# Designs tried in a protein design run: peptides against a protein of PDB entry 7SID. Part 39

Target 1, 151 residues: chain A of PDB entry 7SID
Amino acid sequence: LHMYLMLLKELPGEEYPLPMEDVLELLKPLSNVCSLYRRDQDVCKTILNHVLHVVKNLGQSNMDSENTRDAQGQFLTVIGAFWHLTKERKYIFSVRMALVNCLKTLLEADPYSKWAILNVMGKDFPVNEVFTQFLADNHHQVRMLAAESIN

## One batch from the design tools (peptide; aimed at target 1 S31 A81 M121)

Design b2_p25_2_s3 (made by RFdiffusion4, then SolubleMPNN; from b2_p25_2, 12 letters changed)
Fold by OpenDDE base, seed 2:
Structure b2_p25_2_s3 (fold): chain B 151 residues (1-151), chain A 25 residues (1-25)
Amino acid sequence: as target 1 above (151 residues)
Amino acid sequence: SEELEKRLEEQRKKVEKEVEEFLKE
């Protein structure tokens, strides 16, 4: 876990997009790592903060390649799982804040949720609809963060 | 396009399977 988190932390972000092949290599173990630590609030927060850089990279990529679709799918899998557990009220506000930031970045790249669609338990959830739900979050800071993206 | 819709559907199916693995006890 420690080594993996360090690798995620070193991602250059939007200013220096990574080759899609490198993005895929980083995403491959991510779902497993998240699954192992899904009940650890601090680890989840850290992961979500770090994968924000991955979202920024994906948003600048061409959607025509198989690798891009694969990377998008793997990333959306992770986000979908966090969203599902959020609906089950498993995460504290700080984790939800990190998730909202990821969703915000997705919406910047895909405002109409053409490809940014979460699939959880066989049901599709467009990110724009998911994001709207955070406007009614129980915690004021989460609501404010979500509202900033609408302005 | 129909091709894009097909690709998106395939992606969603893959995501669904992986989410199930993520959430299992």
Scores: peptide ipSAE 0.044, ipTM 0.625, DockQ to the pose 0.175
OpenDDE base, seeds 1, 3, 4, 5: peptide ipSAE 0.019, 0.022, 0.020, 0.021; ipTM 0.460, 0.453, 0.463, 0.451

Design b2_p25_2_s4 (made by RFdiffusion4, then SolubleMPNN; from b2_p25_2, 8 letters changed)
Fold by OpenDDE base, seed 2:
Structure b2_p25_2_s4 (fold): chain B 151 residues (1-151), chain A 25 residues (1-25)
Amino acid sequence: as target 1 above (151 residues)
Amino acid sequence: SSELEERLKKRQEEVEAEVQKFLEE
């Protein structure tokens, strides 16, 4: 876990996009890592904070490539899982804030949720619709963060 | 191609299986 988190942390930002092949390699173990530590709030928060770099890279990629679609799908699946557990009130506010930041970054790349769609339990949830739900979050800091993203 | 579609389908199934474990408590 530690080594993997370090790799995610050291990823370059939007200004230095990674080859999609490298992004795919980084995403491969992500779902497994999330599964193993799904009950650890601190680890989940850390993961969500680090995957922001992945979102930024995905937004700068050619959307027509096979590898891009694959990477987007894998990433959105993980985000969808976090969203699902959030709806079930499994995560504290700090984890939800990290998730909102991920969703914010997705919306910056895809404001109308053309490809940013979460599929959870066989149902599709456009990120823009998911994001608006955080405006009504029980925690004031989460609501404020969500509101800032819209303005 | 058919081969590419099959590979993508297989990968998607693997990811979904892992996510299913993630969702299970």
Scores: peptide ipSAE 0.113, ipTM 0.657, DockQ to the pose 0.306
OpenDDE base, seeds 1, 3, 4, 5: peptide ipSAE 0.063, 0.025, 0.027, 0.028; ipTM 0.547, 0.485, 0.489, 0.505

Design b2_p25_3 (made by RFdiffusion4)
Pose (drawn by RFdiffusion4):
Structure b2_p25_3 (pose): chain A 151 residues (1-151), chain P 25 residues (1-25)
Amino acid sequence: as target 1 above (151 residues)
Amino acid sequence: EEEEEEEELEKTQKFFETGDPSYLP
């Protein structure tokens, strides 16, 4: 777990992007890793805080081949799964704050929501519309974080 | 009990891959 979190945090870089096949190799076990630790709040928070570093390489669309959409779908489905579970009151405010940070990073990467769309229950939700929903949260810290990052 | 835990894990993994709540135990 430590090895995978370290690789996720360190390998992606903004100045010189990785090949997309390497991004796919990084994102391949993430679904299983998140599945194991669905119950644990601390591990989920740590996983989210480490995966928010992949958006810098994921946001590149110059080489918009099939691998780009495959990696974007692989990441967006996990993010949408966390958001759906959060809507059902399954996570504590720490995991919600980490998800807010991830969504803010996604909004930074794609301001127009061309590709950053969460898919859940057969429906699609743009990240910008989902982000404003956190202004009505039951925890003051998450609301303040969303209000401050609303810019 | 071990086979049930494995099946629940596979279903949970499908949930994170597709986002479909029908796979979630």

Design b2_p25_3_s1 (made by RFdiffusion4, then SolubleMPNN; from b2_p25_3, 9 letters changed)
Fold by OpenDDE base, seed 3:
Structure b2_p25_3_s1 (fold): chain B 151 residues (1-151), chain A 25 residues (1-25)
Amino acid sequence: as target 1 above (151 residues)
Amino acid sequence: SEEEKKKELENLTKYFQTGDPSYLP
């Protein structure tokens, strides 16, 4: 876990995007890590904070690339899984805030949710629609963060 | 049991790979 989290943390930003092939390699263990620590709020928060670097890479890539579509799909599936568990009230506010930040970054890269679509139970949910739900979150800090992201 | 935990973990991994809640315990 520690090694993987460190790798995610040290991903380069927008100035030096990674090749999509490298992004795919980094995404491979993600589902395993999430499955092991889904009940650990701190680890989930850390994961969501670190995958922000992945979003930056996804938004700058060639959308016509098969690897790009694959990476986007794998990433969005994980985000959708966190979102579903959030709706089932499995995560505290700090994890939800981290998720909102992920959604915010996705919207910055894809404002109209052309590719940023969550798929849960075989149904598609555009991120721009999912994001608005957090404006009504039970925790005031989550609502505030969501509101600030729209402005 | 250890086998039950292993299977649960396997299902959870599939959940995060597919987004299908049927894999949740």
Scores: peptide ipSAE 0.633, ipTM 0.918, DockQ to the pose 0.943
OpenDDE base, seeds 1, 2, 4, 5: peptide ipSAE 0.633, 0.629, 0.630, 0.633; ipTM 0.918, 0.916, 0.917, 0.918

Design b2_p25_3_s2 (made by RFdiffusion4, then SolubleMPNN; from b2_p25_3, 9 letters changed)
Fold by OpenDDE base, seed 4:
Structure b2_p25_3_s2 (fold): chain B 151 residues (1-151), chain A 25 residues (1-25)
Amino acid sequence: as target 1 above (151 residues)
Amino acid sequence: SEKAALEELERLRKYFETGDPSYLP
C-alpha cells in the first residue's frame, strides 16, 4: 500500500504529464486498493489526495484517444464509488474534503463536465452538478472548501 | 469465515471497478 501511495504522490504535475499508457498502469490496482481500505478513513483520504495528480494528467491528454477515455472512465468510476459511499454517510469530513478537492481539480480540467461525469447505477452525474451538493455539506469546512473552489 | 471475507472483498473490488452498488454488502 505505502509503495503504491508513494507512486501516486510522486506523479509528475501538469508540467510533465505522463503518457496515458502509464496512467492506465497506475490505475489498474486502484480499485483493489480502494476495496481493501474503504473503511479506513485515513487511507481513503490519502488515496483521494494522491490521485489528484492523476486528474491533472487526464486533463492534459488528448480527449479523443481511446486510452484517455479508458483512463478517464476508470478514474471517474472510482470517484463515483467514493461519492456514492459519501452519500451513504460512510466517510468523515476529512475524506469528503479530499473528494471535494478531486472534484475541484476535475472541474478545473473540465469546467463544463464534458467528460467529467460520474456514473453510478447506470446513471450519469456531471461533476459540476455533483460538486454543488457539497455546498450544503453538514460540515462547515467541507462547505467552505466547496465555496472557495467556485469563487 | 475467511472465504466469505475474500468473496466480499472481491465484490468490493468490482464495486470500485464498475460503480455498481449492488456489489456492496
Scores: peptide ipSAE 0.628, ipTM 0.914, DockQ to the pose 0.938
OpenDDE base, seeds 1, 2, 3, 5: peptide ipSAE 0.625, 0.622, 0.622, 0.625; ipTM 0.914, 0.913, 0.913, 0.914

Design b2_p25_3_s3 (made by RFdiffusion4, then SolubleMPNN; from b2_p25_3, 7 letters changed)
Fold by OpenDDE base, seed 2:
Structure b2_p25_3_s3 (fold): chain B 151 residues (1-151), chain A 25 residues (1-25)
Amino acid sequence: as target 1 above (151 residues)
Amino acid sequence: SAEEEKEKLEKLTKYFETGDPSYLP
């Protein structure tokens, strides 16, 4: 876990995006890691904070490639899984804060949710619509973060 | 059992791969 999280943390920023093939390789163990630590709030927060770098890489890639669609799909599925568990009240505010930041970053890359769509239970939820739900979050800091992010 | 836990983990992994809540315990 530690090594994997370090790799995610040290990913290049938007100025030096990785090839999509490399992003795919980094995404491969993500589902397993999330499954192992889904009940650990601190680890989940850390994962969500570190995958922000993945979002930045996804946003800089050509959306027409199959590898890009694959990487986006895998990533969005994980985010959707966290969102679903959030709706099931499984995560504390700090994890929700991290999730909002992920959604914010996705919206910055895709303001109209052309590709940033969460699929949960076979249904599609555009991130822009999902994001607005956090404006009504029970925790004031989450609401504030969501409100600030739309400006 | 260890086998049961392994199966649960595999399902959870599948959940994060598919977004299908049916894989949740």
Scores: peptide ipSAE 0.484, ipTM 0.869, DockQ to the pose 0.951
OpenDDE base, seeds 1, 3, 4, 5: peptide ipSAE 0.447, 0.469, 0.480, 0.470; ipTM 0.855, 0.863, 0.867, 0.864

Design b2_p25_3_s4 (made by RFdiffusion4, then SolubleMPNN; from b2_p25_3, 7 letters changed)
Fold by OpenDDE base, seed 4:
Structure b2_p25_3_s4 (fold): chain B 151 residues (1-151), chain A 25 residues (1-25)
Amino acid sequence: as target 1 above (151 residues)
Amino acid sequence: EEEEKRKELENLTKYFETGDPSYLP
């Protein structure tokens, strides 16, 4: 876990995106890692914070590439899974804040949610719509973060 | 018990792969 998280953390930022093939390789173990630590709030927070680098890479890639669509799909599924559990009140505010940051970064890359769409229970939820829900989060810091993300 | 845990983890992995909450315990 630690090695994987460190790898995610050390990914290059927006200025130097990785080849999408490398992003796909990094995404492969993500679902498994999330499954193992779904109940660990701190680990989930860390995962969500570190996958921000993935979001940045996804936003800087060729949107028409098959690999890009594949990577986006895999990533968004994981984010959707976290979002669903968030709705089920499984995560504390710190994890929700990390999720909001992910959504913010997605919106920066895709303001109109053309590709940034969460699929949960076979239903599509545009990230811009999902994001607005956090403006009404029960925790004040989450609301503030969401509001700051819009401004 | 170990097998049950393994299956649960497998399902959870599928949850994060598919976004289908039916895989949640």
Scores: peptide ipSAE 0.631, ipTM 0.917, DockQ to the pose 0.940
OpenDDE base, seeds 1, 2, 3, 5: peptide ipSAE 0.628, 0.630, 0.629, 0.628; ipTM 0.916, 0.916, 0.916, 0.916

Design b2_p25_4 (made by RFdiffusion4)
Pose (drawn by RFdiffusion4):
Structure b2_p25_4 (pose): chain A 151 residues (1-151), chain P 25 residues (1-25)
Amino acid sequence: as target 1 above (151 residues)
Amino acid sequence: EEEEEEEEEEEEEEELEEELEEAAE
C-alpha cells in the first residue's frame, strides 16, 4: 500500500507528462485498492489525497487517443463512485474534504467540463454542477473549503 | 419496507461494482 501510494504521489509530473500507457498502468490497480479499503475512513482519505496528483497528467489531451479516454474513464468512475457513496452519508467530513480537493483539482484541469463528467446510476453530472452542492454540507469546514475554492 | 430498501441498496452496489470492473478492463 505504501509503495503504491508513493508511486501515485511521485511518478506523475506536470512539466513533462508521462506516456498514457504508463498512466493506465498506474490507474489499473486503483479500483481494487479502493475496493479493499472502502470501510476505512483514514485510508480512503489518504488514497484520495494521493490520487489527486494524477489529474495533472490526465488533463493532457494533445495525444487524445483511445488510451486517453480509457484512463479518464478509469479515474472518473472511481471519483464518481466516491461521490455516490458520499451522497448516501457513508463517509466522514475528512473524506468529503479530500473529495472536495479532488474535485477542485479536476475543475482546475478542465474548466469547460469537456471530459470531466462523473457517471453514476446511468446518469452524467458535470463536475461544475456537482461542486456547488457542497455549499449546503452539514460540516462547517467542508462548506468553508468549498466557498473559498469556488473561485 | 425496510427489506425492500435494503434490496435496492444491494442492487445499486452491485451495479456500481460492475461498472468499476468494466472500467478497469

Design b2_p25_4_s1 (made by RFdiffusion4, then SolubleMPNN; from b2_p25_4, 11 letters changed)
Fold by OpenDDE base, seed 5:
Structure b2_p25_4_s1 (fold): chain B 151 residues (1-151), chain A 25 residues (1-25)
Amino acid sequence: as target 1 above (151 residues)
Amino acid sequence: MEEEERRKREEEERKLKEELEKASK
């Protein structure tokens, strides 16, 4: 876990994206790691904070590439799962804040939700629609974080 | 190809959510 988290943390910023092939390799174990530590709020928060770099990489990629679609799909699967469990009140505010940051970054990369669409239980939810729900979050810091992205 | 990839991702999403939900109980 430690090594994997370090790899995620050390991803280049949006100005210097990794090759999509490398992004795919990093995403492959992500769902398993999230599943394994699903009840550990601190680990989930850390993962969500680190995958912000992945979002930046995905936003700069060629959307028509097969590898890009694959990477986007794998990433959005994980984000969708976290959001789904958030709706069921499974995560504390600090994890929700990290998720909001991911969604905010997704919207910055894909303002028109061309690819940033969460598929949850067979239904598609554009990230912008998902994001607005956090404006009514029970925790004030989550609401504030969500609000600053649209103001 | 795209349709098949979508189906695959949907299946992965279902499996992940089931695992997460199971542990959250």
Scores: peptide ipSAE 0.135, ipTM 0.707, DockQ to the pose 0.052
OpenDDE base, seeds 1, 2, 3, 4: peptide ipSAE 0.118, 0.036, 0.036, 0.111; ipTM 0.664, 0.552, 0.547, 0.652

Design b2_p25_4_s2 (made by RFdiffusion4, then SolubleMPNN; from b2_p25_4, 9 letters changed)
Fold by OpenDDE base, seed 5:
Structure b2_p25_4_s2 (fold): chain B 151 residues (1-151), chain A 25 residues (1-25)
Amino acid sequence: as target 1 above (151 residues)
Amino acid sequence: EEEERRREEEEKEKELEEVLKKASE
C-alpha cells in the first residue's frame, strides 16, 4: 500500500501528463486497493486525493484511443464505487470532499459527461448529474466545494 | 489480447460491484 500510494502521489500535474501506458499500469491495482481499504477513511481520502492527478492526465489524453478508454473505464469504476458508498453514508465528509474534487476535475475535462459516466451495478450515471447531488450534502464544506464548481 | 484484456476488466468491475454490495449492507 505504501509504495502504491507513493507512486500515486508522485504523479505529475496537468502540465505534465503521463503516457497512457503508465496511467494504465497505475490503475491496474487501484480497484483492489480501494476494495481492501474501503472502510478505512484515511486511506480512502488519501487515495482520492492522489488520483486527482490521474483525472488530469485522462482529460489531456487522446480520448479516442483504446488505451484512453481503458484507463477511463478503470478509473471511473473506482470513482463510481466511492460514490455508491457515499450514497450509503459510508464515508465521512473529508472523504466526500476528496471525491467531489475528483468529480469536479472530471467535469472540467468533460463538462457534458460524454465519457465521464459512472457505471454502478449495471446502471450509468453521468458525472454532471451525480455532481449536483453534492450541492445538497449534509456537510457545509462539501456543499460549498460543490457549489464552487458551478458558480 | 484485446478480448482478454476486456474480460479481465469486466471481471474486476464485477468483483468491485460485489464488494460494494457487501459494504453497503
Scores: peptide ipSAE 0.130, ipTM 0.668, DockQ to the pose 0.045
OpenDDE base, seeds 1, 2, 3, 4: peptide ipSAE 0.126, 0.127, 0.123, 0.127; ipTM 0.670, 0.662, 0.654, 0.664; seed 1 fails the geometry check

Design b2_p25_4_s3 (made by RFdiffusion4, then SolubleMPNN; from b2_p25_4, 9 letters changed)
Fold by OpenDDE base, seed 1:
Structure b2_p25_4_s3 (fold): chain B 151 residues (1-151), chain A 25 residues (1-25)
Amino acid sequence: as target 1 above (151 residues)
Amino acid sequence: MEEEERRREEEEERELEEELKKASS
């Protein structure tokens, strides 16, 4: 876990995106790791903070390629799971803060939610609609973060 | 009922775990 998280943390920024093949390799173990640690608040927060780099890479990739769609699907599955468990009141505010940052970055890459759609329990939830729900979050810092992200 | 709601939430969590495992395979 530690080595994997370090790798995610050291991903290059938006100016120098990774090849999609490398992104796919990084995403392969992610769902399994998230599943194993889904009840650990600190690990979940750390994962969500580090995958921000992955979001930036996905946003600059060729949207029409099969590999891009595969990577986006794998990533959105993870984000969808975190969002759903958040709706079920499973995560503390600091984890929700990290999730909002991920959603914000997704919206920056895809403002109209053309590909940024969470499929949870067989239903589709566009990220722009999901994001607005955090404006009514119970914690003031989450509401503030969501509010400052609107543009 | 609160007990029924709890069981529903637990089932949804299990289903999400299965979805995560499926995506990783």
Scores: peptide ipSAE 0.038, ipTM 0.586, DockQ to the pose 0.688
OpenDDE base, seeds 2, 3, 4, 5: peptide ipSAE 0.029, 0.027, 0.026, 0.038; ipTM 0.557, 0.551, 0.591, 0.615

Design b2_p25_4_s4 (made by RFdiffusion4, then SolubleMPNN; from b2_p25_4 with E5R E7R E10K E17D A24S)
Fold by OpenDDE base, seed 4:
Structure b2_p25_4_s4 (fold): chain B 151 residues (1-151), chain A 25 residues (1-25)
Amino acid sequence: as target 1 above (151 residues)
Amino acid sequence: EEEEREREEKEEEEELDEELEEASE
C-alpha cells in the first residue's frame, strides 16, 4: 500500500501530463486498493488527495483515444464508489472534502459531464448533478468548498 | 451573538463527524 500511494503521490500535475499508458498502469490496482481500505478514513483521504493528480492529467489528455476512455472508466469507477459510500454516511468531512476536490477538478475538465458520469449500482449519475449534493452537506466546510466552484 | 452561533454550529458539525467516524469503523 505504502509504495503504491507513493507512486500516486509522484504523479505530475496538470502542467506535465503522464503518458496515458502510465496512467492506466497506476489506475489498474486502484479500485482494489480502495475496496480493501474503504473503511479506513486516513487511507481514503490519502488516496483521494493523490488521485487528484490523475484527474488533472486526464483533463489535459485527448478524450477520444481508447486509452483515455479506459483511464476515465477506471477512475470514474473509483470516484463512484467513494460517492456511494459518502451517500451512506461512511466518510468523515475530511474525506468528503477530498472527494469534492476531485469532483471539482472533473467539472473543470468536463463542465457538462459529457464523459464524467458515475455508474453506481447500475445507474448513471452525471458528476455535475452529483456535485450539487455537496452544496447541502452537513459540514459547513464541505458546503463552502462545493460553493467555491459555483461562485 | 454571531460568534456564539458559529461556535454552536461548529460543535454540531464536529459531533456529526465523530458519529460518521464511529459508523465507519
Scores: peptide ipSAE 0.024, ipTM 0.540, DockQ to the pose 0.025
OpenDDE base, seeds 1, 2, 3, 5: peptide ipSAE 0.023, 0.022, 0.022, 0.023; ipTM 0.538, 0.491, 0.550, 0.537

Design b2_p25_5 (made by RFdiffusion4)
Pose (drawn by RFdiffusion4):
Structure b2_p25_5 (pose): chain A 151 residues (1-151), chain P 25 residues (1-25)
Amino acid sequence: as target 1 above (151 residues)
Amino acid sequence: TTEEEREKEREERLKEEWEELVNAP
């Protein structure tokens, strides 16, 4: 787990992007890793805080081949699964704060929501519309974080 | 077409990964 979190945190870079096949290799075990630790709040928070670093390489669309959409779908389905589970009151405010940070990074990477759309229950939700929902949260810290990052 | 078949297989794989994660114990 430590090895994988370290690789996720360190390997992606903004100045010189990785090949997309490497991004796919990085994102391949993430679904299983998240599946194992679904119950654990601390691990989930750590996982989200470490995966928010892959959006810098994911946001590149110059080489918009099939691998780009594959990797974007791989990431967005995990993010959507976390959001759906959060809507059902399944996570504590720490995981919600980490998800807010991830969504803020996604909004930074794709302001127009061309590709950053969460898919859940056969429906699609743009990230910008989902982000404003956190202004009505039950925890003051998450509301303040969303309000401050609303810019 | 080959493009439609690949798109469909990708959609099915991503749905299965979502269901596994949401229904995990």

Design b2_p25_5_s1 (made by RFdiffusion4, then SolubleMPNN; from b2_p25_5, 13 letters changed)
Fold by OpenDDE base, seed 2:
Structure b2_p25_5_s1 (fold): chain B 151 residues (1-151), chain A 25 residues (1-25)
Amino acid sequence: as target 1 above (151 residues)
Amino acid sequence: SSAEEREKKRKEELEKEYQKILNAP
């Protein structure tokens, strides 16, 4: 876990996007890691904070390639799962804060939700629709972060 | 088509990963 998290953390930012093939390799273990540690709030928060770099890489790639679609799908699957578990009230505010930041970054990369769509319980939800729900979050800091992100 | 089959397979795999996270012990 530690080594994988470090790899996520050390990903180059928007200025130095990785080849999509490298992004795919990095994403392969992600769902398994999330599965193993879904009940660990700190690990989930850390994962969400680190995958912000992945969003930046996905947004600058060739959107028409199959590899891009695959990478986007793998990433969005994890985000969708975190969103689902959030709706089930499984995550504390600090994890939700990290999730909002991920959604914010997705909206910046894809403001019209052309590819940023979460599949939750077999239904598709554009990220913009998901994001707006955090404006009504029970925790004031989450609401404030969401409100600041939209302005 | 081949493209449709690949897309179907991708969606099935993603759904499996999604359920794996939701049903994890």
Scores: peptide ipSAE 0.669, ipTM 0.930, DockQ to the pose 0.917
OpenDDE base, seeds 1, 3, 4, 5: peptide ipSAE 0.667, 0.667, 0.667, 0.668; ipTM 0.930, 0.929, 0.929, 0.930; seeds 1, 5 fail the geometry check

Design b2_p25_5_s2 (made by RFdiffusion4, then SolubleMPNN; from b2_p25_5, 12 letters changed)
Fold by OpenDDE base, seed 5:
Structure b2_p25_5_s2 (fold): chain B 151 residues (1-151), chain A 25 residues (1-25)
Amino acid sequence: as target 1 above (151 residues)
Amino acid sequence: SAEEERRKKREKELAEIEEKILNAP
């Protein structure tokens, strides 16, 4: 876990995007890590904070390539799972804040949710619609973060 | 078609990812 998290943390930013093939390789173990540690709030927060770099890479890639679609799909599925568990009240505010930051970065890359769509249990939820729900979050810091992100 | 098969494969993989996270023991 530690090595994987460090790898995610040290990913190059928007200025130096990774090849999509490399992104796919990084995404492969992500679902396993998320599954194993889904009940660990600190680990989930850390994961969500570190995958922000992945979002930046996804947004700058060729959207028409098969690899891009695969990578986007895998990533969005993971985010969708976190969102679903959030709706089930499984995560504390600090994890939700990290999720909001992920959604923020997705909106920056895709403001109209053309590709940034969460699919949960066979249903599609555009990220822009998902994001607005956090404006009504029970925790004031989450609401504030969400509000700041759209302005 | 090959394209249809690829799409089905992707959908299956995504479903597996979702199941792992949402239904983890």
Scores: peptide ipSAE 0.633, ipTM 0.925, DockQ to the pose 0.858
OpenDDE base, seeds 1, 2, 3, 4: peptide ipSAE 0.632, 0.632, 0.632, 0.632; ipTM 0.925, 0.924, 0.925, 0.925

Design b2_p25_5_s3 (made by RFdiffusion4, then SolubleMPNN; from b2_p25_5, 15 letters changed)
Fold by OpenDDE base, seed 5:
Structure b2_p25_5_s3 (fold): chain B 151 residues (1-151), chain A 25 residues (1-25)
Amino acid sequence: as target 1 above (151 residues)
Amino acid sequence: SAAEEREEKRKKELEKIEQEILNAP
């Protein structure tokens, strides 16, 4: 876990996007890590904070179309799972804030949710629609973060 | 078609990912 989290943390930013093939390789163990530690709030927060770099890479949309679609799909599925568990009140505010930051980054890359669509239990939820729900979050800091992220 | 096959594989993979996280013990 430590090695993987460190790898995610050290991913290059938007200025130096990774090849989509590399992104796919990074995404492979992500679901496993998330499943193993989904009940650990600190680990979930850390994961969500570190995958921000992945979001930036996915937003480039200038790589191989099939690989990009695969990577986007896999990543969005993971985010969708976190959102679903959030709706089930499984995560504390700090984890939800990290999720909001992920959604914010997705909106920056895809403001109209053309590709940034969460699929949960067979249903599609555009990220912009999902994001607005955090404006009504029970925790004031989450609401504030969501409100700040719109502009 | 090849495209349909790729889409089916992708869909199955995404479902696997989702189930892995949502149904984790």
Scores: peptide ipSAE 0.642, ipTM 0.927, DockQ to the pose 0.880
OpenDDE base, seeds 1, 2, 3, 4: peptide ipSAE 0.638, 0.629, 0.617, 0.616; ipTM 0.926, 0.924, 0.920, 0.920; seed 1 fails the geometry check

Design b2_p25_5_s4 (made by RFdiffusion4, then SolubleMPNN; from b2_p25_5, 14 letters changed)
Fold by OpenDDE base, seed 5:
Structure b2_p25_5_s4 (fold): chain B 151 residues (1-151), chain A 25 residues (1-25)
Amino acid sequence: as target 1 above (151 residues)
Amino acid sequence: SEAERREKERKEKLEKIYNDILNAP
């Protein structure tokens, strides 16, 4: 886990995006890690904070490529799962804040949620729609973070 | 078609990822 998280943390930013093939390789262990540690709030927070660079890479590639669709799909599935668990009140505010930051980054890459769509329980939810729900979060810091992220 | 097959496989993979996270002990 430690090595994987460090790898995610040290990924190049949007200035030097990784090939989508490399992104796919990074995404392979992600779902397993998330599954294994889904009940660990600190680990989930760390994961969400460290995948921000992945988001930046997802928005820089050819949107028409199969690899791009695959990578985006895998990543959004993970985020969708976190969103689902958030709706079920499984995560404390610190994890939700990390999720908001992730959604913010997605909106920066896809302001109109053309590809950034979460599928939860078989239904599609554009990230912009999901994001606005955090404006009404029960925790004041989450609300503040969401509000600050709009502009 | 081949494209349809690939799309189906992709969706199945995503469904597995989703379920694994949601149902993990």
Scores: peptide ipSAE 0.680, ipTM 0.935, DockQ to the pose 0.942
OpenDDE base, seeds 1, 2, 3, 4: peptide ipSAE 0.678, 0.678, 0.677, 0.680; ipTM 0.934, 0.934, 0.934, 0.935

